# Peptides against a protein of PDB entry 4GMN: the designs that were tried, part 126

Target 1, 375 residues: chain A of PDB entry 4GMN
Amino acid sequence: RYANITLLALVTLASIGTDFQETLVKGNQGSRESPISAADEEWNGFDDADGDAMDVDQKSSSGEDQEEDYEEIDVKEDDEDDDDDSITSEMQADMERVVGADGTDDGDLEDLPTLRELIQTAVPQLIRLSNLPIDSDESLTIQSHALSALNNISWTISCLEFANGENANIHNAWYPTAKKIWRKTILPILEADSADLKLATQVTSLAWAVARVLHGETPTDGNPHRKFISLYHSSKQQAGGNSNSIEEPEDPFQGLGVKCIGVVGSLAHDPAPIEVNREVGVFLVTLLRQSNNVPPAEIVEALNQLFDIYGDEELACDKEVFWKDGFLKHLEEFLPKMRTLTKGIDKRTQPELRTRADEALLNLGRFVQYKKKHA

## One batch from the design tools (peptide; made by RFdiffusion4, then SolubleMPNN)

Design b2_p16_8_s1
Fold by OpenDDE base, seed 1:
Structure b2_p16_8_s1 (fold): chain B 375 residues (1-375), chain A 16 residues (1-16)
Amino acid sequence: as target 1 above (375 residues)
Amino acid sequence: SFKAIPPEPVYFKVPV
């Protein structure tokens, strides 16, 4: 009985976190529709002149008025307004405030009551539930749902812009909570050395969402980057041995390998220790060197992470890792392989993977040119 | 600094 109420509450929190994410997507898409100036191409209509008037004869046949009284069965469409009002008016108003905020308010979450309650009230309970002793299938189910709710909330917050002091109030409220998720939820699960790939995928997805906000300020205690690199390698060994089709996720980017790359990439950002950055950078560059045996989605993610980590020449990692370890040579040598890989993706069967690979290829060419100019 | 052309954000929704 209490379990079912707890599960329903966890499902509801995971739904809310998803719906917030969808609202942020729609808001960000609407702002990127810069009006493509309708160039008034005056389509000079062709003067198609020749109106040949075919005289179709008027044959007058007297249709008999059978008034079949079709009783309009007033099918009341019961508008079952399934008011999937999962997005409350308060949640929508909070999202509109976040999208409209010019980042000038270093205030508290007073103006964001739903987000405040989510961070301050819900998340601490989810962290508690994710740390329950696993002694039953019920406790495993509760942990899984708590991780799902934490994942969706953390992903939603990680989609906010925090650069240049934007959303500083949300960042400041989330930051200590994100560190708590990392230390209390993520690290203990990673240390339990479970062979459960489902649990590993859930915790890695959550770790990526958290690390997308904390970056190099993510706690380095116990070398979590090495745990995710180890998990990446272990997942590849298991997939090769058991013909149990782990249902390859329909989305190539939902794979555990992509999630591991996303986590370790995020952990390697400044101000991460140079040793952490180096180990991650070497891992990512090694994936590019071994690209014949690496899924295309993992290559795309590894490239994006490399661009973000090493995009700034003023950072210590540029001199001490990128240039010192000769990463430019590896990226330049990979460029023709990336062209072949991208061309090998069928646009009809894998349109998203192809689009992302085309973008990553474009960025790789630009990045190599940029680094050659700033050498 | 280098700025990549941002890919469209992938949302890692857990189906609930």
Scores: peptide ipSAE 0.249, ipTM 0.839, DockQ to the pose 0.352
Fold by OpenDDE base, seed 2:
Structure b2_p16_8_s1 (fold): chain B 375 residues (1-375), chain A 16 residues (1-16)
Amino acid sequence: as target 1 above (375 residues)
Amino acid sequence: SFKAIPPEPVYFKVPV
């Protein structure tokens, strides 16, 4: 009885996190819709002339209307109550405020009561549930659902813009909680050294969402980047041996390999220790060198991470890692391989992967030119 | 600084 209520509450929190994400997407699309000024191209309709419509008097042949009694097959549409998980009017109002609020610096979230309760009340309970001793299938199920809820919440918050002090109130409220998720949920699971790839995928997804906000300020205790690199390699070794059991996710970006790259890339951003940055940068560049054995989605993610990590010439990692370790040469040598890889992706069967690979290829060419100019 | 063309956001929805 209590277990079922706990599971229902965890499912509900994971759904709420997903619905908030969809609302943030819609809201952030609305803010990026700078009004395309519909240039009122005054379509000056040509005044084409008064051509005489000939009055063709075609005769009314009275076809007998056979009233075919269409038996209205009352197809009871079973209203599948699409539980249109109607974003509660309060959730929608909170999300509309998140998109519009000039961030007042007070991390108290007074104007965002639903988000406040999510961060301050729900997340600390989810962290506790994710740390329960695994002694039963029930405790494993509770942990999995708690990780799913933490994942969806953390991903949602990671989709907010925090640059230039935007959403500073949310950032300030989330930041200590994100560090708590890292230290209390992510690290203990990574230290348990479990062969459970499902659990590893869940914790790695959560770790990426958290690291997308914390970046190089993510706690470096115990070198978690090396654990995710090891997990990346271990996942590849297992996939190669047993053809049976890992349903490769239908979405190539949902793969554990992509998630590992996303985590370690995010961890390597400034102000990460230069040696953490170097180990991650060398890992990412090594994937490009070994690209014949690397899924295209992982190459796309590795490129995006390299652009974000090394996009700023003022950062210590530019001089001490990018230039010192000769990364430009590896990126330039990878350009023709990336063109071949991208062209090999079928637009019909993998449209998203193709679009993201076309963008990553474009950015790679631009990035190489940029770095050559700023050498 | 270099600005990549931002990829479309991949949402890691965990199926609930």
Scores: peptide ipSAE 0.250, ipTM 0.839, DockQ to the pose 0.355
Fold by OpenDDE base, seed 4:
Formats: sequence, C-alpha cells, structure tokens
Structure b2_p16_8_s1 (fold): chain B 375 residues (1-375), chain A 16 residues (1-16)
Amino acid sequence: as target 1 above (375 residues)
Amino acid sequence: SFKAIPPEPVYFKVPV
C-alpha cells in the first residue's frame, strides 16, 4: 500500500518534470517570436463595394409530415472519470511566469509556488528515497523511480537560461539543492561501484542534468570526472563482449557513452580545477582521434563540450590547457574526418543525428577559425 | 567568446 502510493507519487513527479519542460520550451519559443511581424501588416482595407442583394425567391413546397418516432435512447453518459493527470492550472501559471519573468524582479520563489514546493518539499524526499538501503526488489524499484523523478526535474531546470542573470531566483533556489543531489544521491551511488549498468545510466543522466547547472562549481570531492571516464570505458568493454544484452537505445543520444561525455564536459567548465579540465579535455580530444571506434552521437557531444569548455579566451583553461596541450591541431586534423562521418549518416534513417552532426561540423569549422584569430 | 550555433536541446527525460 505505502509502496504503491510512493511509486504513484514518484511517477507523477517524473511526469510533472516532463510536462514542465514542454511548456517552458513552448513559452521560450513564443518569446523568440517577437510580435514585430504583427505591427507592419498594413490592413489594406479592401473596399468590397456594392454586392447586389439577389432576391432568392421563397418557393414554398409542402412536403409531408412523417413523424418517425425516434425512440430517445437514453445514452447513459458513463462519466468516464478520465483521471487526466492534467497539469494543474497552478502549474501552468507557474510555467507561464517562468517564461514571462523579465529578470527585473528578484522575485523570490514566492511567485512560483509549484516550483518552490517541487524544489523545497519533493526533491529532499526524492534524495532520501534514492538513498534507501537496497535490500529488496521493492527498494530497488523505489530508488529507480526516485532517480527518474530527480532526473526529469533536474533536466527541466537545466534547460532554463541562467546566463546574464536570467531566472536568477530559480537558479539561486536550485543551486543548493543541485549540490545536495550531487553529494547525497550521485556520489554515494558512484562510490558503491555497482556492476548495475541500469543504475549507472540513471545516475549518469541525473549527474549530467545537475552538472549542466553547476558546471565547474560541481563538487570535485573524490574526482567524479575520473569515475565517469572509467564508466565510459567500462561501458564500451561490456558492449564489445555481450552484443546481445544492452539494447542500444533507439535514440543514439540516449546512450551511456553520450551521458558520460556530457557529465565530464560539464564538470570541466570554469571554475573547475585546471587538472580536472585537462583530464577531461584530453579524454574528449582522444575520442576525436579514435573516432573510427566511437559512435557518431558521442563525437557530436564531445565536440559540443569542447566548444563550450574552450569557447572563452579569457579563461585560464584556454592558455593552460587548450593552447598548451595543442588542442587546435587535433581539431583541425579532425575536420576532414568529421565531414566524412557526417556525410555517412543517412538523413532518412537518422535525421536528428544527421542534423546535429551537420551543426557540429559547422561549429567545428567556425571554432577552428575563431581560435586561429584569437591565438 | 565563441558561441556555437545551439543544437536543439537534448532532453534525457525518462518516459514515465
């Protein structure tokens, strides 16, 4: 009984985390459609003139009365209580406020009561549930659902813009909670060193979502970047031995390898320790050098991470890692390989992977030119 | 700073 209610609540929280994003994405698309185009439609008043009132003649024909006695079939409206797990009107209003909040009001999460309750009340319980002793299949199921809910919430929040002080209220509320997820949920699971690849995939997905907000301010205790690099390599060794058991997710981006790259890339951003940045940068550049044995989606993610980590010439990692370790040369040497790789992706069977690879190729060319100009 | 053309956001939500 309590377990079923807990599972239902965890499913509902994971759903809310999903729906919250769809609305944030729709709202943020709506804000980019600046209503500039609606003002310049000069309403050319169409002078539709003198349409002559054609006198349609009333012809009266008298067809007969057959009263077919339609028996009123009393269709009992079975009120199917569609338990539509409907986003409450309060959740919608919170989601609209997150999109519409011009960053002028240091509005406390008082204006976002649903998001406040999610962060302050739900997430601490999810952290607790993710840390239960695993002594039964039931406790493992609860942990998995708690991780799924934390993942969906953390991903949704990680898709908000926090640059230039945007959403600062949400950032400030989430940041201590994100650090708590890292320290209380992610690190203990990574330290348990379980051979459970499902659990490893769940915790890595959550770690990426959390690290996308915390970046280089993610707690470096116990060198988590090395654990994720080790997990990347271990996942490749297992896939090479038993080709039958890990259904590669139909989505090439949902793979554990992509998630490991996303985590370690995010961990390497400023103000990460230069040694952490170097170890991650060398890992990512090594994937490009070994690209013949690396899935295209992992190459795309590794490139995007390299652009984000080394996109700023004012950061210490630019001089101390990017230039010092000769990364530009490796990126230049990779350009022709990336062109071949991208062209090899079938647009019909893998349209998203092809689009993302075309973008990453474009960005790689631009990034190499940028770095040559800022040398 | 360099800005990549942002790829469409990758969302790693678990379907519930």
Scores: peptide ipSAE 0.251, ipTM 0.841, DockQ to the pose 0.340
Fold by OpenDDE base, seed 3:
Structure b2_p16_8_s1 (fold): chain B 375 residues (1-375), chain A 16 residues (1-16)
Amino acid sequence: as target 1 above (375 residues)
Amino acid sequence: SFKAIPPEPVYFKVPV
């Protein structure tokens, strides 16, 4: 009973996090006329595959016909219109305020009561649940659902614009909580060095969402970028070996490799330590050099991360890493390989991957020209 | 600074 209520509450919090992401997207689309194609919600429903077919041996016991007078309790199907108001009117009003909020600096969410309760009340409980001792399948299930809820909340918040002081109130409220998620949930799981790729995928997804807000201000304790680089390499070694049923997500961009690249790319932004930036930059450039053995989606993500990390000539990493380590040469040498790779993606079978690869190729050509002008 | 053409926002919906 309590477990089912806790699981239902966690599923509800995770659902709220996803629905808010859609609402933020729709709200931001209203201001920018470019039709963002709704990426199809592949709601991979719970495959209730654990229908353990209890072979109920129909022992034909001829028990006597006691005509128990079934009083037809006329259960009025009150058609409770399942107004799947998954987004409460208060949540929708909070999202409309977020899109319109002239960022007051105070980190006070007085005008955003649902978001405040989500950050201040729900997230601290989810962090607690993600840190339960794993001693049963029930505790593992609770941890997984708590990680999913934290992931969806963190992703939703990471879709807000924080550049130029936009949404500063939300940023200031989220920032200490994001650091707490990193220190209390992400780091302990990464340090446990579990062979569980499902758990590794969940924590890496959460780490990416958190790192998309914290960037180079993400806590560097224990060199987490090296842990994610190691996880990237370990995931590639396992995929080559046992055909064990980690269904590679049908979406190439949902792969653990892409998520690892997204995390380490985000961690390498200014003001990250130059050596962290260098190790990540060398990792990303090495993927491009080895592109014949790297999934196209990971190449797309690695390029996007390189453009974002090294897009500013005023940053210390431009001089101390990009130019010093000769990254421009590697990017220029990769440009013809990227054209071949992108042209090899079938638009009919992988339309999204092809679109993102065409864009990354366009940006790579522009980026190489930009860097040659700012040399 | 360089501005990439912004990729279409990737909604990483983790299926719940």
Scores: peptide ipSAE 0.246, ipTM 0.834, DockQ to the pose 0.307

Design b2_p16_8_s2
Fold by OpenDDE base, seed 4:
Structure b2_p16_8_s2 (fold): chain B 375 residues (1-375), chain A 16 residues (1-16)
Amino acid sequence: as target 1 above (375 residues)
Amino acid sequence: MFKAIPPDGIYFKPPV
């Protein structure tokens, strides 16, 4: 009886975390309709000079007019009133305040009651539940649901902009809580060295959400980046050895490999120790070099992480890692491979993967040109 | 500073 009430409460908290994220996504899409004023920086296009004119012959075949009477099947659009009433008026009002906040208010979470209760009341209980002794299938189920709820809340908060002091009140409330999730939930599970791939996937997803806010300020205790790199390699060995299909997630970006890359990339951002940054940077560049054996979604994520980590030339990691370890050469050598990889993705069967691969290819070309100009 | 073109979507769909 108590277990079922706890499970229902955890499922409800996980749902609230998801619904809040969906509202953030919908709200951020509405703000992007500001027309990017075409600053006419003349992108001198690649002179692709190879004009091989394949002369495809005009063959003429004749025109018989069979008027097939298409009976207009009056598909009554059943207006399934998707009563998307999942979003409470309180959550929507909190979201409108977060999306509309001109980021100068060091204000308290007083104006964000739902988000305040998630951070201050729910998360401390979820951390407690994720740390219960695992002595039964019931305790394992409670841990899994507590991790799912922590994941959804952490992802929702990680979708907020915190650059330039935006959402500073939320950042200031979340930051100590994120460090507590890391130290009390993530690290103990990673230290237990469990062979449970489901638990590893859940904790890695949560670790990515937390690391997207903490970046290089994520606690370095026990070298967590090496644990996630090890987990990446272990996951690939298991997939190659057991013909027992670990059902690859329907979404290629939900794979454990992508999640591991996202975590270690986030951990390598400034102000991460140069040794951490180097180990991660070498790992990511090694994936590009081995791209023939790496899923396309993991290549896309590895590129995005490399752009974010090494996008600023004023950072110590640019000089001490990117230039010193010769990363530019590996990115240049990868350009033709990325073009081939991207062209190999079918737009009809994998539209999202293809779009994100086209963007990553474009960004790779721009990034290589940027680095060559600032060499 | 380099700025990547961000993807149109958030990298993570929560697990259902």
Scores: peptide ipSAE 0.080, ipTM 0.752, DockQ to the pose 0.240
Fold by OpenDDE base, seed 5:
Structure b2_p16_8_s2 (fold): chain B 375 residues (1-375), chain A 16 residues (1-16)
Amino acid sequence: as target 1 above (375 residues)
Amino acid sequence: MFKAIPPDGIYFKPPV
């Protein structure tokens, strides 16, 4: 009885965490339809003036290919509007306030009652439940659901913009809680060194969500970046040994490898210790050098993390790691490999992976050009 | 400061 009520409450808290995320995505899409007035920065397209019109005269063989009338099977998309009426009107109103708040309001969470109760009341209980002694299948199930709820909440909050003082009230409320999740949930699970890949995937997902907000201010006790790098390598050894037993996630970006890269990238951001930044930067650049044996989604994530970590030339890591350890050369040498990798992704079978690879390739070209201007 | 074009969407689809 109590276990079932606890599980239902954990599932409900996990759902609440997801529904918040969907609402934030929808809100951010609506704001992008503001027409960025095309300031005609004349993309001076390369004047490749070499119009050597090779006049290849190949003849008009008129094959009468029969129009096979493919009957357009009108697949009525039954829009099963699964109106998952799970979103409370109060929760929707909180999300509309968060998405609409273009303000540096250092205000209290008083205007966000659902988010306040989530951070202040629910998360402390989830942390407690994730730390229960595992003595039964029921306690393991409770831990898994508590980790899922913490993950969803942490991801939702990590999708908020906190740059330039945006959402400062939420950041200020979340920051101590995020550090508590890290110290009380993530670190103890990582220190237990469990061979449970499901648990490792859950804790790594949570660690990424938390580290996306804390960045280099994530507690460095016990060198967690090395634990996630070790977990990355261990996951590859297991996948290479038993090609038959790890269901690769349907979404290539949900893989444990991508999650490990996301965590360590986030941990390496300023004000991380330069040695932590270096170890992570070398790891990420090494993935690019070994790209023939690395899933495309992990290459995309490793590039994005490198852009985020080294995108600011004013940071100490730019001088002390990026330039000093010669990362630019490795990124330049990787450009032709990235073009080949991206072209090898089928747009029909993996549209999202292809889009994100095309973007990462574009950003790589721009990033290399940026770094060359600031050399 | 370099700004990458962010990928469309969230780095993480929550597990259903």
Scores: peptide ipSAE 0.101, ipTM 0.760, DockQ to the pose 0.254
Fold by OpenDDE base, seed 1:
Parts: structure tokens; C-alpha cells; sequence
Structure b2_p16_8_s2 (fold): chain B 375 residues (1-375), chain A 16 residues (1-16)
């Protein structure tokens, strides 16, 4: 009786999390449908003004090969003790005791009572329910539904714009809760190293939703990026061995591989430690190099993550990872492969995958051109 | 700063 009431409540919370997303999306669309008065400014097409072909005379000046003798500058390895400013788990836990001093600066959610109740009342109970001892099929079912509810809430929040101080009140209310979900729900399940692929898929989906808000500020305790990379590889080994039992999700973007890529990509964003960024960047670039054996949806996600991580030339990871590790060359070499991959996707059977692959191909071309201008 | 063209559509399909 209590189990059935709990399950019904969890299903209801998962539904509310979804319905809230639809409401937020409709609200944001309604604000954009402010009728920009069609000022019919007739965009007068570019007149084809006459291409006067200026004959640029090919003056072949034979410039002499000056062999500049590169003096081998003996760079003394000054063993600068790289003070590994890796924020130790103790320092991170101390920073969290300082930040997670309940400064209930209740990010003023007065105008969002449903979201407030989801964050402040529901999520703490969902975290508790996801951490119950698994001793029965009923407890496993409760955990699965608690994870589903956390997933739907977290994804809904992760679809909000937080750039430029937008939704700052929601961000401020969610941020400590997202860290709590990470530490209390995600990490313990990842550390349990369960062979349950359903549980792994649920926790990875939740981890992606949480990491899409926390980015490189996601707690680094126990190297979660390596756990998700390991999970990615393990999932591929199992799919190759047992042809019989994992129905690939009907949606290619709902696969465990895509979710793992989405998590690790999100974890590698600034201000992630450069080593975390490097390990993830190398993983993502390695998927592109191995693209003949990688599902197209995972390639699309890996490209999008690479664009988002390395899209800013001002970030330390641009210099210390992207340029230093020669990622541009790998992206350039991948461009013709991506064209072939994208053309191989049937628009009739996989329209969404084809659209996203066409977009990722376009963005890859633009990104390579962008990086070449900033070289 | 590079800006990718965002994919047309919500990355998240809620589990039905």
C-alpha cells in the first residue's frame, strides 16, 4: 500500500517535471511571438553588378630558398614544481561547507511556486528515495521512479537559459540542489559499479541534465568523467557480445553512448581542471578518428560538445588543450568523413538524425574556419 | 568566440 502511493507520487512528480518543461517552452515562445510588425522592408536583392575580372598578372618571382639555420635552443627543463592546484576533495568539501553554509539566499522563487516546491520539497525526497537500500524489486522500482523524476526536473531546468544573468534566481536556487543530486544520488550509484544497464542509463541521463547546468563546476570527486568514459567503453563491449537483449532505443540520441558523451562534454567546460578537459577532449577527438565504428548520433553529440568546449579562444583550455594537443588537424581530417557519414543517413527513415548531422557538419566547417583565423 | 548553430529542437525528449 505505501509502496503504491510512493510510486504514484513519483510518477506524478515525473509528469509534473515534464509538464513544467512544456509550460516553460510555451512561455518562451509566447514572449518571442511579440509581433515584430512586418515592416516589409523589401530586401532589394543584390544587383549582380558586373564582375570586372581584373587580370592579376602571375609574376612568378623565384624567391631564393634561404636555409635559415634553426639554432636548437636548449630549453633547460626547469622542473618548476607544478603545484597541482587540483582542488583536493577536502578543499572542495571545505568550499562547499563555506558555500553550502545554508545561506538560504532563497533565490527568490516567489513568482515560481511550482518550481520552488519541486526544488525545495520534492527533490530532497527524491534524493532520499534514490538512496534507499536495494533489497527488493519494490525498492528497485522506487529508485527507478525517483531517478526518473529527478531526471525530468533536472532536464527541464537545464533547458532554461542562464547566460547573461537570465533566470539567475532559478540558477541560484538550483545550483546547490544540483550539486546535492550529483553527490548524493549520481556518485553513489556510479561507485556501486552495478551491471544494471537500465540503472546506468537512468543515472547517466540524470548526470547529463545536472552537468548541463553545473558544467566544469560539477564536483570532481572520484574523477566522474573517467567513470562515464569507462561506462561508454563498457556499453560498447556489451553491445558487441550479446546481440540478443538490449533493444537499442528507437531514438538514436537516447542511447547510453550519447548520454555518456553529453555528460563528459558538459564536465569538461570551463572552469573544469585542464587535465579533466584534456582527458575528455582526447576522448571526443578519438571518437571522431574511430568514426567508422561509432554510431552517427554519438558523432553528432561529440562534435557539439567539442564546439561548446573549445568555442571560446579566451579560455585556458583553448591554448593548453585544443592547440597544444593539435585538435584542429583532427577536425580538418574528419570533415570529409563527416560529409560521407551525413550523406549516408537516410532522410526518410532517420529525419532527425539527418537534420542534426547536417547541422553538425555545417558547424564543423564553420568551426574549422574559425579556428584557422585564430591560429 | 564561436557560436554553433543550435540544433533545431529540444535535446530532451522526456521519457514517455
Amino acid sequence: as target 1 above (375 residues)
Amino acid sequence: MFKAIPPDGIYFKPPV
Scores: peptide ipSAE 0.109, ipTM 0.758, DockQ to the pose 0.244
Fold by OpenDDE base, seed 3:
Structure b2_p16_8_s2 (fold): chain B 375 residues (1-375), chain A 16 residues (1-16)
Amino acid sequence: as target 1 above (375 residues)
Amino acid sequence: MFKAIPPDGIYFKPPV
């Protein structure tokens, strides 16, 4: 009875985290539809050049009437009342405030009551539940659901813009909590060195969401970037060995390898120690060099992380790592391989992977040109 | 500073 109530509460908190994210995505799309003033570029019509219509003879071949008797399968529309677990009016009002807030206020969430209760009340309990002694299938289930709820909340917050002081109140409230999730949930699970790939995938997803906000300010205790690089390599060794079917996620971007790359990339951002940045940068460039044995989604993510880490010429990592270790040469040599890889992705069977690969290829060409101008 | 063109305006769809 208490377990079922706890599980229901964890599922509800995980749902709230997802629904809040969907609302954030919808709200950020609406704010970018500032009407581009229709500057009347008179598109002068293409002149009607008199292209002579060649008369191609329609040969009518009569093919025979096969009357296929379509049995009317009376599909009873079971009106499954999709109880559309409607975003609460309070969550929507909090989201409208987050999207509209010129964030000048010092970490006060008085105007964001739902987000305040998630950060200040729910997350501390989720951290506690994720740290329960695992002595039963019930305690393992509670840990998994607590990690899922922490993941969804952390992802939602990581989709907020924090550049240029935007959402500073939310950033200031979340930042100490994100560090607490890292130190109290993520690090202990990583240090336990569990062979459980499901748990490793959950904690790595959570670690990525947290690291997308903390970047190089993520706690460096115990060299977490090396743990995630090791986890990446271990995951590849297991996939090559035993047919314990971890169902490969239908979405190639949900793979443990992509998540590991996303974490270590995020950890390598300024103000990360230059040694951490170097180890991650060398890892990412090594994936590109070994691309024949790396899933396309991991190559896409590794490129995106390299663009974000080394996109600023004023950062110490540009001079001390990117230029000093000769990364430009490796990126330039990878450009023709990326074109081949991207063209090899079927648009019909993997449309998202193809779109993301076409964008990463475009960005790689632009990034190489940018770096050559700033050499 | 280099700015990548983001995929579909959103850098990442979170894990559902």
Scores: peptide ipSAE 0.110, ipTM 0.759, DockQ to the pose 0.190

